# Peptides against a protein of PDB entry 6GMG, part 50

Target 1, 331 residues: chain A of PDB entry 6GMG
Amino acid sequence: DSDDRVTPPAEPLDRMPDPYRPSYGRAETVVNNYIRKWQQVYSHRDGRKQQMTEEQREWLSYGCVGVTWVNSGQYPTNRLAFASFDEDRFKNELKNGRPRSGETRAEFEGRVAKESFDEEKGFQRAREVASVMNRALENAHDESAYLDNLKKELANGNDALRNEDARSPFYSALRNTPSFKERNGGNHDPSRMKAVIYSKHFWSGQDRSSSADKRKYGDPDAFRPAPGTGLVDMSRDRNIPRSPTSPGEGFVNFDYGWFGAQTEADADKTVWTHGNHYHAPNGSLGAMHVYESKFRNWSEGYSDFDRGAYVITFIPKSWNTAPDKVKQGWP

## One batch from the design tools (peptide; aimed at target 1 D3)

Design b2_p15_6_s4 (made by RFdiffusion4, then SolubleMPNN; from b2_p15_6, 5 letters changed)
Fold by OpenDDE base, seed 1:
Structure b2_p15_6_s4 (fold): chain B 331 residues (1-331), chain A 15 residues (1-15)
Amino acid sequence: as target 1 above (331 residues)
Amino acid sequence: SVYPRYPNRPPEPLP
């Protein structure tokens, strides 16, 4: 019950985290200990450590989305999302593949669609676009200059994103970022901002007007990336979980993972920070835990989800919530 | 605006 959510208490700025280490690619700690780590590593504004504010602690307390929220500075809007889908694989598997024993046609199609998404290529596309955006942000002191730079970069790379409408989330993402307008943030100066990435896992079969089979087993046609751009229309994502296939079965609505702006070229070595649930130390769910997972651990996802999107947003360069290198655990 | 409060599943135990 949402009423059990508690805001974690403040941690002294000088308090060091209790040590924890990764095991099988994932490090885990309780939310209070993550706050300690966050204050030591990620809290810096203009090079100075900051105590996590009550507001930030409240955001964090919401679980997996809270980790992305506190680090990005805003609740995820998911408007600028990327994925990769292998259409040929999908068609070939549908034509030549067979349902497993006991698998319905709808289950088969849903599974084949899920398997036709490539998480690594989706992530790669988002990183590519973020790099283009970062180049466009560089030395741009107003939005007009940023947009002009962006168009030039896209033209030079012959990127299909150059054909997007001016009102597209792609072009409007910066001006719609609250921290861009803040005096202590971007102060309307694009060169003070940088692109960052987070990921969302969710269910494709969210349309209540669709068949029960799609709600249970996935909608093979939903949330596919546009050819050439890789953009995913997220407008139909309403945080509706997968429908139960059997009595007593329940699924979670989403999962969020924070990547930021790591420069590690090997996707498998990148670290994704996420949470298990909202903080309920006195409730049935218990205390919130924060995970630092390698890409393989993150991208594997759960049976609750059949879609993964990689989303671009922006934060001020003065924030240290998206450093070049992220380390798992604490010594 | 009140943002949704959603529980999530902890990661499955690692092998």
Scores: peptide ipSAE 0.043, ipTM 0.783, DockQ to the pose 0.055
OpenDDE base, seeds 2, 3, 4, 5: peptide ipSAE 0.032, 0.036, 0.042, 0.036; ipTM 0.741, 0.712, 0.781, 0.749

Design b2_p15_7 (made by RFdiffusion4)
Pose (drawn by RFdiffusion4):
Structure b2_p15_7 (pose): chain A 331 residues (1-331), chain P 15 residues (1-15)
Amino acid sequence: as target 1 above (331 residues)
Amino acid sequence: SNAEKINAKNYEAAS
């Protein structure tokens, strides 16, 4: 009867996954089967396949956060985040539009703020920034050389990110990555690391001392990207879900999608990996399923979330959780 | 609710 979270059992390294295919842009498989796929194509350490450890299987079993947790080796902090927001469209649609049939002004403002975000440009911005970071750490063998290389290209590119504080989440992103300091990971050598990207969908109205309207319909001023840099201050994100509008209405508080470091230029052809909920085959929600969605399927989101952030973190180059290519389903 | 179960485990994972 218990809807308790259980850890999926260990899968032998030779066990191949059951086949599955995408349908209308998304593919799904039970977590036990995804572990088999992950061990075949994502588990490599210096080219050697590995079994998903007990700890990794435990992380993965927590739901959508599990895929990102496993692939990055760290529970996601969302410290360095980017998004795109059309300020002109937002201001114009507020002073020119009107609420639709059956909207409070608070609901109208909340929706317009939601629709003013552009998740393609937001992902595109994280893409170009991660590329700059990777070029900065290519031949840099200490952090100082990495920061010098990073500032040099940002200044020459006239990127407002050059003026970020030395201790900002941007410039401190590499040094604050645990695997960067680990002797078996980056060993304080930026050339052994790689920038990767994952996404978080979440709710804007997370201030418990705010009006109910913002908790039910969103806070338009919350989690907007700073101009020029596109940085999103994630410090006030507390994993608080959207408040219900009627009794019995349940919302999920966040969703994580793993992109990695795919080379595909078509943002619409990129694949994003995420789970539906925690693993509980003997319980109410059932077994965890891992979804592999095209970008547009992922960025479609749900009414639960009115905000999207594209986050940059680092993993060692010796890993294979962020390969150049990601294929939906199996084989 | 189902959403509350998911959210409880999300909070557990974050702690």

Design b2_p15_7_s1 (made by RFdiffusion4, then SolubleMPNN; from b2_p15_7, 5 letters changed)
Fold by OpenDDE base, seed 4:
Structure b2_p15_7_s1 (fold): chain B 331 residues (1-331), chain A 15 residues (1-15)
Amino acid sequence: as target 1 above (331 residues)
Amino acid sequence: SNADLINAVGQEAAS
């Protein structure tokens, strides 16, 4: 019940976090303790530690999306999303593969489609694009300069993104970022911004007009990346969960993981921060917990989801919510 | 709606 959501109380700025607990290769803590860590490590604006505001605590209280929300400074729009899909693998498995015992054709096709996505390659594509964007931002003091730099970088790399329309989320993402326009943010200066990455897990079978089988077992054709660019059209993602396949079964609508701008070259060593559910200390769900997971733990996902997207957005360089290195847990 | 912002994935994994 969403009515049970509570905003976590303020934590003193000087309050040090308690140790995180290890859990299945992850570091876990209660939301209030994450606020303490956040204030010590990620809260800095222009090098000054800040107390998490009431507004930020409210954002955070929404769960996994709240972690991305508080660190990116805006509710995720998911407009600039990337993934990797192996079309040849998909076709080959459909042709030569067989349903498992008791598996319906729809289940088989949905599973094969899910398995044809490569989370690591999707993540790497997003990192590649973010790197290009960061180079374009570095010395650009207006949007025009940024866009010119971006086009040059893409041309140099012979990247298919160079052919995107000027109104594409790829080119419009910066101007549509609230913090870019804020005086204490980018102040309309691209060189004050940097690209950051988060990930969303969601269900492909969201079309209400489609077959029940697609809603239950996935839509093999939905949310595939465009060839060459890796862009995923997220316009049809309405946060609709997977349909139950049996009585009493229920699925969650989405999961969000925050990566930021880590420079660790080994994807397996990157840290992803996410929450379990909205904060309901007096409700059935209980207090919100925050997890810091390695990529393997994050990308594994859950049966609730058959799609993963890696999304690029922007934050001011003056924010420390996306440091070069993220340490898992505390201390 | 607020319902669109709700998840419980981590709880299931931790339990």
Scores: peptide ipSAE 0.032, ipTM 0.723, DockQ to the pose 0.116
OpenDDE base, seeds 1, 2, 3, 5: peptide ipSAE 0.028, 0.029, 0.030, 0.028; ipTM 0.697, 0.696, 0.693, 0.693

Design b2_p15_7_s2 (made by RFdiffusion4, then SolubleMPNN; from b2_p15_7, 6 letters changed)
Fold by OpenDDE base, seed 2:
Structure b2_p15_7_s2 (fold): chain B 331 residues (1-331), chain A 15 residues (1-15)
Amino acid sequence: as target 1 above (331 residues)
Amino acid sequence: SNADLINKYGQEAAS
């Protein structure tokens, strides 16, 4: 019950975190302790530590999305999303493969589609695009200059994104970022902003007008990236969870993982920060926990989800919520 | 709704 959600209390600015709990390549802690770490490591504005505000703590309390929310400064809109899908693999497996014993055709197709997504390639595409955007931002002092730079970069790389409409999420993402317009943020100066990445896991079978099988086992045709660009149309993502396949079964609506702007070239060594559920210390779910996971742990996902998208947004360079290096756990 | 903003039935990381 969402009514059980509680905003974590304020933590003193100078309070150091307790040690995180290592578990299966992850580092885990309770949300209050993450706030302590956040204040020590990620809270800096213009080089000065900040206490997490009540508003930020409230955002954080929403669970996995809260981690991305507090670090990006806005609730995820997911408009600029990337993925990688192996169409040849998908077609080949459908043609030559067979359902497993007890597996329905719909279940088989859903599984094959899920397995045809490459999380690593999707992530790499997002990083590639973010790099292009960052180059375009570097010396641009107005949006027009940014867009011109972006187009030039794309042309030089012969990137299919150069053909996107000016109104597309790709070109409109910066102007639609609240922190870009804020006086203490970008102040309408692109050079004060940087591209950052987060990931969303979600269910493909969200269309209520489709078959029950698609809602239960996935929609093989849904949320595929466009060829060449890797862009995923996220407009049909309404945070609808997977339908139960058996009585009493329930699934989570989404999962969010925060990457930011890490410079680690090896994807497997990148750290993703996410939460398990909304903070309900007095409820059945209990206190919210925050995880810092390696890419392998994050990208594995759960049976609740058959899609992963890597989303680009922007934050002011003056924020330290997306540092070049993220250390897992504490100390 | 609040339900759209939160992951309700989250579990600890599976391993």
Scores: peptide ipSAE 0.037, ipTM 0.738, DockQ to the pose 0.098
OpenDDE base, seeds 1, 3, 4, 5: peptide ipSAE 0.029, 0.030, 0.031, 0.030; ipTM 0.705, 0.712, 0.707, 0.713

Design b2_p15_7_s3 (made by RFdiffusion4, then SolubleMPNN; from b2_p15_7, 6 letters changed)
Fold by OpenDDE base, seed 2:
Structure b2_p15_7_s3 (fold): chain B 331 residues (1-331), chain A 15 residues (1-15)
Amino acid sequence: as target 1 above (331 residues)
Amino acid sequence: SAADLINAVNAEAAA
């Protein structure tokens, strides 16, 4: 119950974290210890270490989304999302494949659709776009200059995103970022901002008007990326979990993973930070834990989800929540 | 409620 959520207490600014616990290629710790690490590593504003504020601790306490929230500075809106879908594979498997023993047709189609998404290519696309955006931001001192630079970059690369509407999430993302407008943030100067990436796992079968089968086994047609751009329309994502397929079965609504702006070229070596659930130390769920996972561990996801999206947002360059290098665990 | 939507629960890391 949401009533069990507790805001973690403040940690002294100079308190060093305890060692993280390694677990199956991940590094794990309790949320309070993550706050300690965050203050030592990620809290810096203009080069100065900061104590995590009560507001930030409250954001963090919401679980997996809280990790992205505290590091991005805003609750995820997921408007600028990318994925990769192999249409040919999907069609071929549907045509030539067969349901497994005991698998319904709907279950088969849902599974094939899920398997037709490529998490690595989706991530690569987001990184590519973020790089283009960062180049456009670099010397732009107003939004107009940024947009002009962006269009030029896209034209040079013959990128289909150049054809997006001016009001699309792609072009409006910067202006809709609160930290861009903040005096201590971007102060309306694009060159003070940088693009960052997070990921969301969620369920495709969220349409209440659709068949029960789609809600149980996935909607094969939902949340596919647009050809050429890789953009995913996330407007229908309402954080509705997968429907139970058997009595007593329950699924989680979503998972969020924070990547930031790591420069590691090998996707498999990138680190993703995420939480397990909201902080409820006195409740049935227990204390929130934070994980730093390699891409393989993150992208594997859970049976609760059949979609993954990679989302671009922006943070001030003065923040250190998205460093070039992220070290897994502590020390 | 809005609070219910943002009160995130997700699965623990699988062993």
Scores: peptide ipSAE 0.033, ipTM 0.719, DockQ to the pose 0.137
OpenDDE base, seeds 1, 3, 4, 5: peptide ipSAE 0.033, 0.033, 0.032, 0.030; ipTM 0.715, 0.717, 0.719, 0.710

Design b2_p15_7_s4 (made by RFdiffusion4, then SolubleMPNN; from b2_p15_7, 7 letters changed)
Fold by OpenDDE base, seed 2:
Structure b2_p15_7_s4 (fold): chain B 331 residues (1-331), chain A 15 residues (1-15)
Amino acid sequence: as target 1 above (331 residues)
Amino acid sequence: SDADLINKVGQEAAS
């Protein structure tokens, strides 16, 4: 029960982390130890190490979303989301493929749709867009300048995003970022902000008006990226988990992974930080654990989810929650 | 383990 959630206690600012535990290619630690690492590595504001505040610890306590929350500075809105979907593969498999033995048509279609998403290409698209945004931000001292720069960059690259409405999540994301408006954040100066990336795993079959089969096995048509832009309409994502396919089966609502602004060119070498569940040290779930996973481990996801989106948001450059290099584990 | 990762992973909070 969510009522068992507890805010992790404060950690002394000078407390060094204990070594992380390797786990199937991941680095794992308890949430309190992550707080220690966070304070040593990611907490810096204007170059000064900070203790994680009670508010930040409370955010973190929410689990996987908490990791993204504390590092991005806001609860994920997921409005600027990207993915890659191979429509040709999807159509070909539907046409020429057959359900596996014992697989229903709905199961087959759901599986084929899931397999038609390319997580690496989706991630690459988000990185590409984030790079464009960062160039647009670099010398822009007001939002108008940022938007003009952004449009120019997109035009030069013949990017379909240039055709998005001014009110679209793509163009409105910066102005809708609280830290952009904060005096100690962006202070309405785009050049003080940078684009960062996180990922969300979720279930496609969330439409209550759709068939039970779609809720159980996925909605093949849901949450596809728009052609050309790669934008995913996340408006229908209500954090509804997959419906059970058998009695007693249950699925979780979502997973979040924090990437930030790593510059590692090899996607497979990038590190994704995520939590297992909300912090419930006195409950059945136990203490929250934080994982630092390589992309291959993150992107693999779970059977709970058939969609992965890569989301862009913004943080002040003065924050160190999204460094160029992330080291997996400790030390 | 994977089981630990996927067990009640997310909790929705007010935005």
Scores: peptide ipSAE 0.047, ipTM 0.743, DockQ to the pose 0.315
OpenDDE base, seeds 1, 3, 4, 5: peptide ipSAE 0.030, 0.033, 0.028, 0.031; ipTM 0.699, 0.729, 0.699, 0.721

Design b2_p15_8 (made by RFdiffusion4)
Pose (drawn by RFdiffusion4):
Structure b2_p15_8 (pose): chain A 331 residues (1-331), chain P 15 residues (1-15)
Amino acid sequence: as target 1 above (331 residues)
Amino acid sequence: SNAEKINAKNAEAAS
């Protein structure tokens, strides 16, 4: 009867996954089967396939956060985050629009703020920033050389990110990556690392001391990107879900999607990997399923979340959890 | 609810 979280069993390294295909832009498989796929195409360490460890299987079993946790080797911090927001559209639709049939002003403002975000440009911004970071660390063999290379290209590119504080989440992103300092990972050598991207969907009204309206309908001033840089301050994100509007209405607090470092130029053809919930085949929610969605399917989101952040972190180049290509389903 | 179960495990994972 227990809806307790269980860890999926170990899958032999030679066991191939059952076939599955995408339907209307999304493919799903039970977590046990995804582990088989992951071991075949994502588990490589210096080109050698690996079995998903007991620890990795445990991380993965926690739901949507599990895929990102496993692929990055760290529970997501969301410290370096980017988004796009049309300030002019937001200000205009507030002073020119009106609430629809059956909206409080707080609900109208919350929705307009939600629709003013552009997840394609937000992902695109994280893409170009990650590319600058990767070029900065290509031939840099110490952090100082990486930071010099990073500032040089940002200044020449007139990117407002050049004026970020030396201790900001942006400039400290590489040094604060645990695998960067590990001898078997980056070993303090930026050339051995790679920038990767994952996304987080979440709710804006997370201040418990705020009005109920913001908790139920959203805080338009929350989690807006800074101008010029597009950085989103994720420090006030506390994994607090949207408050219900009527009794019995349940909301999920966040969703994580793994992009990695795919080379596909078409943002709509990029694949995003995420799970539905934690693994509990003997319980109420059932077994965890891993979803592989095209970008538009991922960025469609749900009413649970009115905010999207595209996050940059680093993994060692020796890993294969962020390959150039990601294929939905199997084979 | 189902959402509460998920959120409880999310909270556990974050701890």

Design b2_p15_8_s1 (made by RFdiffusion4, then SolubleMPNN; from b2_p15_8, 7 letters changed)
Fold by OpenDDE base, seed 5:
Structure b2_p15_8_s1 (fold): chain B 331 residues (1-331), chain A 15 residues (1-15)
Amino acid sequence: as target 1 above (331 residues)
Amino acid sequence: SDADLINKYGAEAAA
């Protein structure tokens, strides 16, 4: 019950974290200890450590989305999302493959669709686009200059994103970022901003007007990336969880993982920070835990989800919530 | 609602 959510208490700025617990390639800790780490490592504004504010602690308390929220400075809008889908593989498997023993046709199609997404390629596409955006931001002192730079970069690379409308999430993302307009943020100067990445896992079968089978086993046609651009239309994502397939079964509505702006070239070595659930220390769910996972652990996801999107947003360069290097765990 | 903003259920760490 969401009524059990509690805002974690403030942590002294000088309090050092306790060691994280290693678990299957992940590093795990309780939310209060993550706050301690965050204050030591990620809290810096213009190079100065900051105590996590009450507002930030409240955001964090919402669980996995809270980690992305506190580090990006805004609740995720998910408008600029990327994925990779192998259409040929999908068609081939549908044509030549067969349902497993006991697997329904709908279950088979849902599974094949899920397996036709390539998480690594989706992530790489987002990184590629973020890199282009960062180049466009670097010396742009107004939005017009930024947009002109983007168009030039896209033209040089013959990128299909060059054909996007001026009002598309791709071109409008910066202007729609609150921190871009803040005096202590970007102050309307693109060169003070940088692109960052987070990921969302969610369920494809969210259409209540669709068949029960799609809600239970996935909608094979939903949330596919557009050819050439890799953009995913997230407008139909309403945080609706997978429908139960058996009595007593329940699924989570979403999962968010924070990547930021790590420069590690090997995707498998990148670190993704996420939470398990909202903070309910006095409730049935218990205290919120924060995980720092390698890409393989993050991208694996859960049976709750059959889609993964990699989303680009922006933060001020003066923030240290998206450093070039993220160290897993503590110390 | 809070239900739209939060994880409704706990997630277990996958191996």
Scores: peptide ipSAE 0.052, ipTM 0.761, DockQ to the pose 0.098
OpenDDE base, seeds 1, 2, 3, 4: peptide ipSAE 0.044, 0.029, 0.036, 0.038; ipTM 0.752, 0.702, 0.749, 0.751

Design b2_p15_8_s2 (made by RFdiffusion4, then SolubleMPNN; from b2_p15_8, 7 letters changed)
Fold by OpenDDE base, seed 4:
Structure b2_p15_8_s2 (fold): chain B 331 residues (1-331), chain A 15 residues (1-15)
Amino acid sequence: as target 1 above (331 residues)
Amino acid sequence: SKADLINKYNQEALS
């Protein structure tokens, strides 16, 4: 029951974190200790450490989404999402493959679809686009200049994104970012903003009008990226979890991982920050824990999800929630 | 276990 969620207490600004502990190849700590690390490493505004506010602590308390929320400055809208899907592999496997022993046709098709997504290529596409956006943001002092720069960059690279509608999430994302308009944020100056990335894991079979099999085993046709652009239409993502396949089985509604703006070129060495559940220290779920995982740990996901998207948003350059280098754990 | 890494309930903030 979500009613037992609690906002973590404030941590003194100068309190140093306790050491993280290893867990399944990840660095793990309790949420209170993450707040301590956050204040030491990620809290800086204009180079000065900040205590995590009550509002930010409340955001964080919502679990994995809370980590992305506090670092991006807004609840994830997931509108500018990218993925990579191998259509040829999918078609070939459906045609020439067969269900495993005990696997239903629907389960087979769902699995094949899931396996046809390439998480690394999806992530790389998002990074590519973020880089283009960052170049367009540079020295652009109004939105018009930013958009002109963006179009020029896309034309130069012959990128299919150049054909997107002006009202698409791709072109409208910056203007729809609250921190872009804030005086202490972007102040309507694109050159004060930078593109950042987070990831969402979710279930494809969310259509209530579809078959029970799709809700249980996935919808092979749902949430595929558009050819050329890699954009995923996230409009039908309503945070509906996978349906149980057996009595007593239950699945998580989503998972979020924060990447930010790391410059590490090797995807396998990038660090993703995420949480397990909302903070309920006095409830059955217990205290929220925060994990810092390498890409292979993050992208592996869970059976709860058959889709992964890599989402671009923006934060002010004056924030340090998305540094060039993220160190896993503490110290 | 998986339960230690991801729980059944991720509370939605804006439902």
Scores: peptide ipSAE 0.030, ipTM 0.718, DockQ to the pose 0.318
OpenDDE base, seeds 1, 2, 3, 5: peptide ipSAE 0.026, 0.029, 0.033, 0.027; ipTM 0.691, 0.708, 0.716, 0.693; seeds 1, 3, 5 fail the geometry check

Design b2_p15_8_s3 (made by RFdiffusion4, then SolubleMPNN; from b2_p15_8, 7 letters changed)
Fold by OpenDDE base, seed 4:
Structure b2_p15_8_s3 (fold): chain B 331 residues (1-331), chain A 15 residues (1-15)
Amino acid sequence: as target 1 above (331 residues)
Amino acid sequence: SKADLINKYGQEAAS
């Protein structure tokens, strides 16, 4: 019950975190302890450590999305999303493969579609695009200059994104970022902003007008990236969970993981921060826990989801919520 | 049952 959600109390600015608990390749801690770490490591504005505000603590309390929310500065819109889908693999497996024992045709097709997505390539595409955007931002002091730089960069790389409409989320993302317009943020200066990445796991079978099989086992045709650009149309993602396949079975709506702007070249060594559920210390779910997972742990996902998207947004360079290097756990 | 990753706010359509 969402009514059990509680905003974590404030933590003293100078309180050090307790050690994280290592678990299956990830580091885990209770939300209050993450707040302590956040204040010591990620809270800095213009190099000055900050106490997490009540508003930020409230955002964080919403669970996995809360981690991305507090670090990005806004609720995820998910408009600029990337993925990688192997069409040849998909077609080949459908043609030459067969359902497992007891597996329905719909279940087989849904599984094959899920397996045809490459999480690592999707992540790399997002990083590639973020890098291009960052180069375009570097010396641009107005949006026009940024857009011109971006187009030039894309042209030089012969990137299909150069053909996107001016109203596309790709080109409008910066101007639609609240922190870009804030005096203490970008102050309308692109060179004060940087691109950051987070990931969303969700269910493909969200169309209520489609077959029950698609809602239960996935829609093989839904949320595929556009060829050339890798862009995923997220407009039909309404946070609808997978439909139960058996009585009593239930699935969650989504999972969010925060990457930021890590420079680690090896994807497997990157750290993803996420939460398990909303903070309900007096409820059945209990206190919220925060996880810092390696990419393999994050990208593994759950059976609740058959899609993964890697989303680009922007934060001010003066924020330290997306450092070049993220250290897993504490100390 | 599996724990919910979000509360009511997250369950609503968000953009």
Scores: peptide ipSAE 0.030, ipTM 0.696, DockQ to the pose 0.444
OpenDDE base, seeds 1, 2, 3, 5: peptide ipSAE 0.033, 0.026, 0.026, 0.027; ipTM 0.702, 0.688, 0.690, 0.688; seeds 1, 5 fail the geometry check

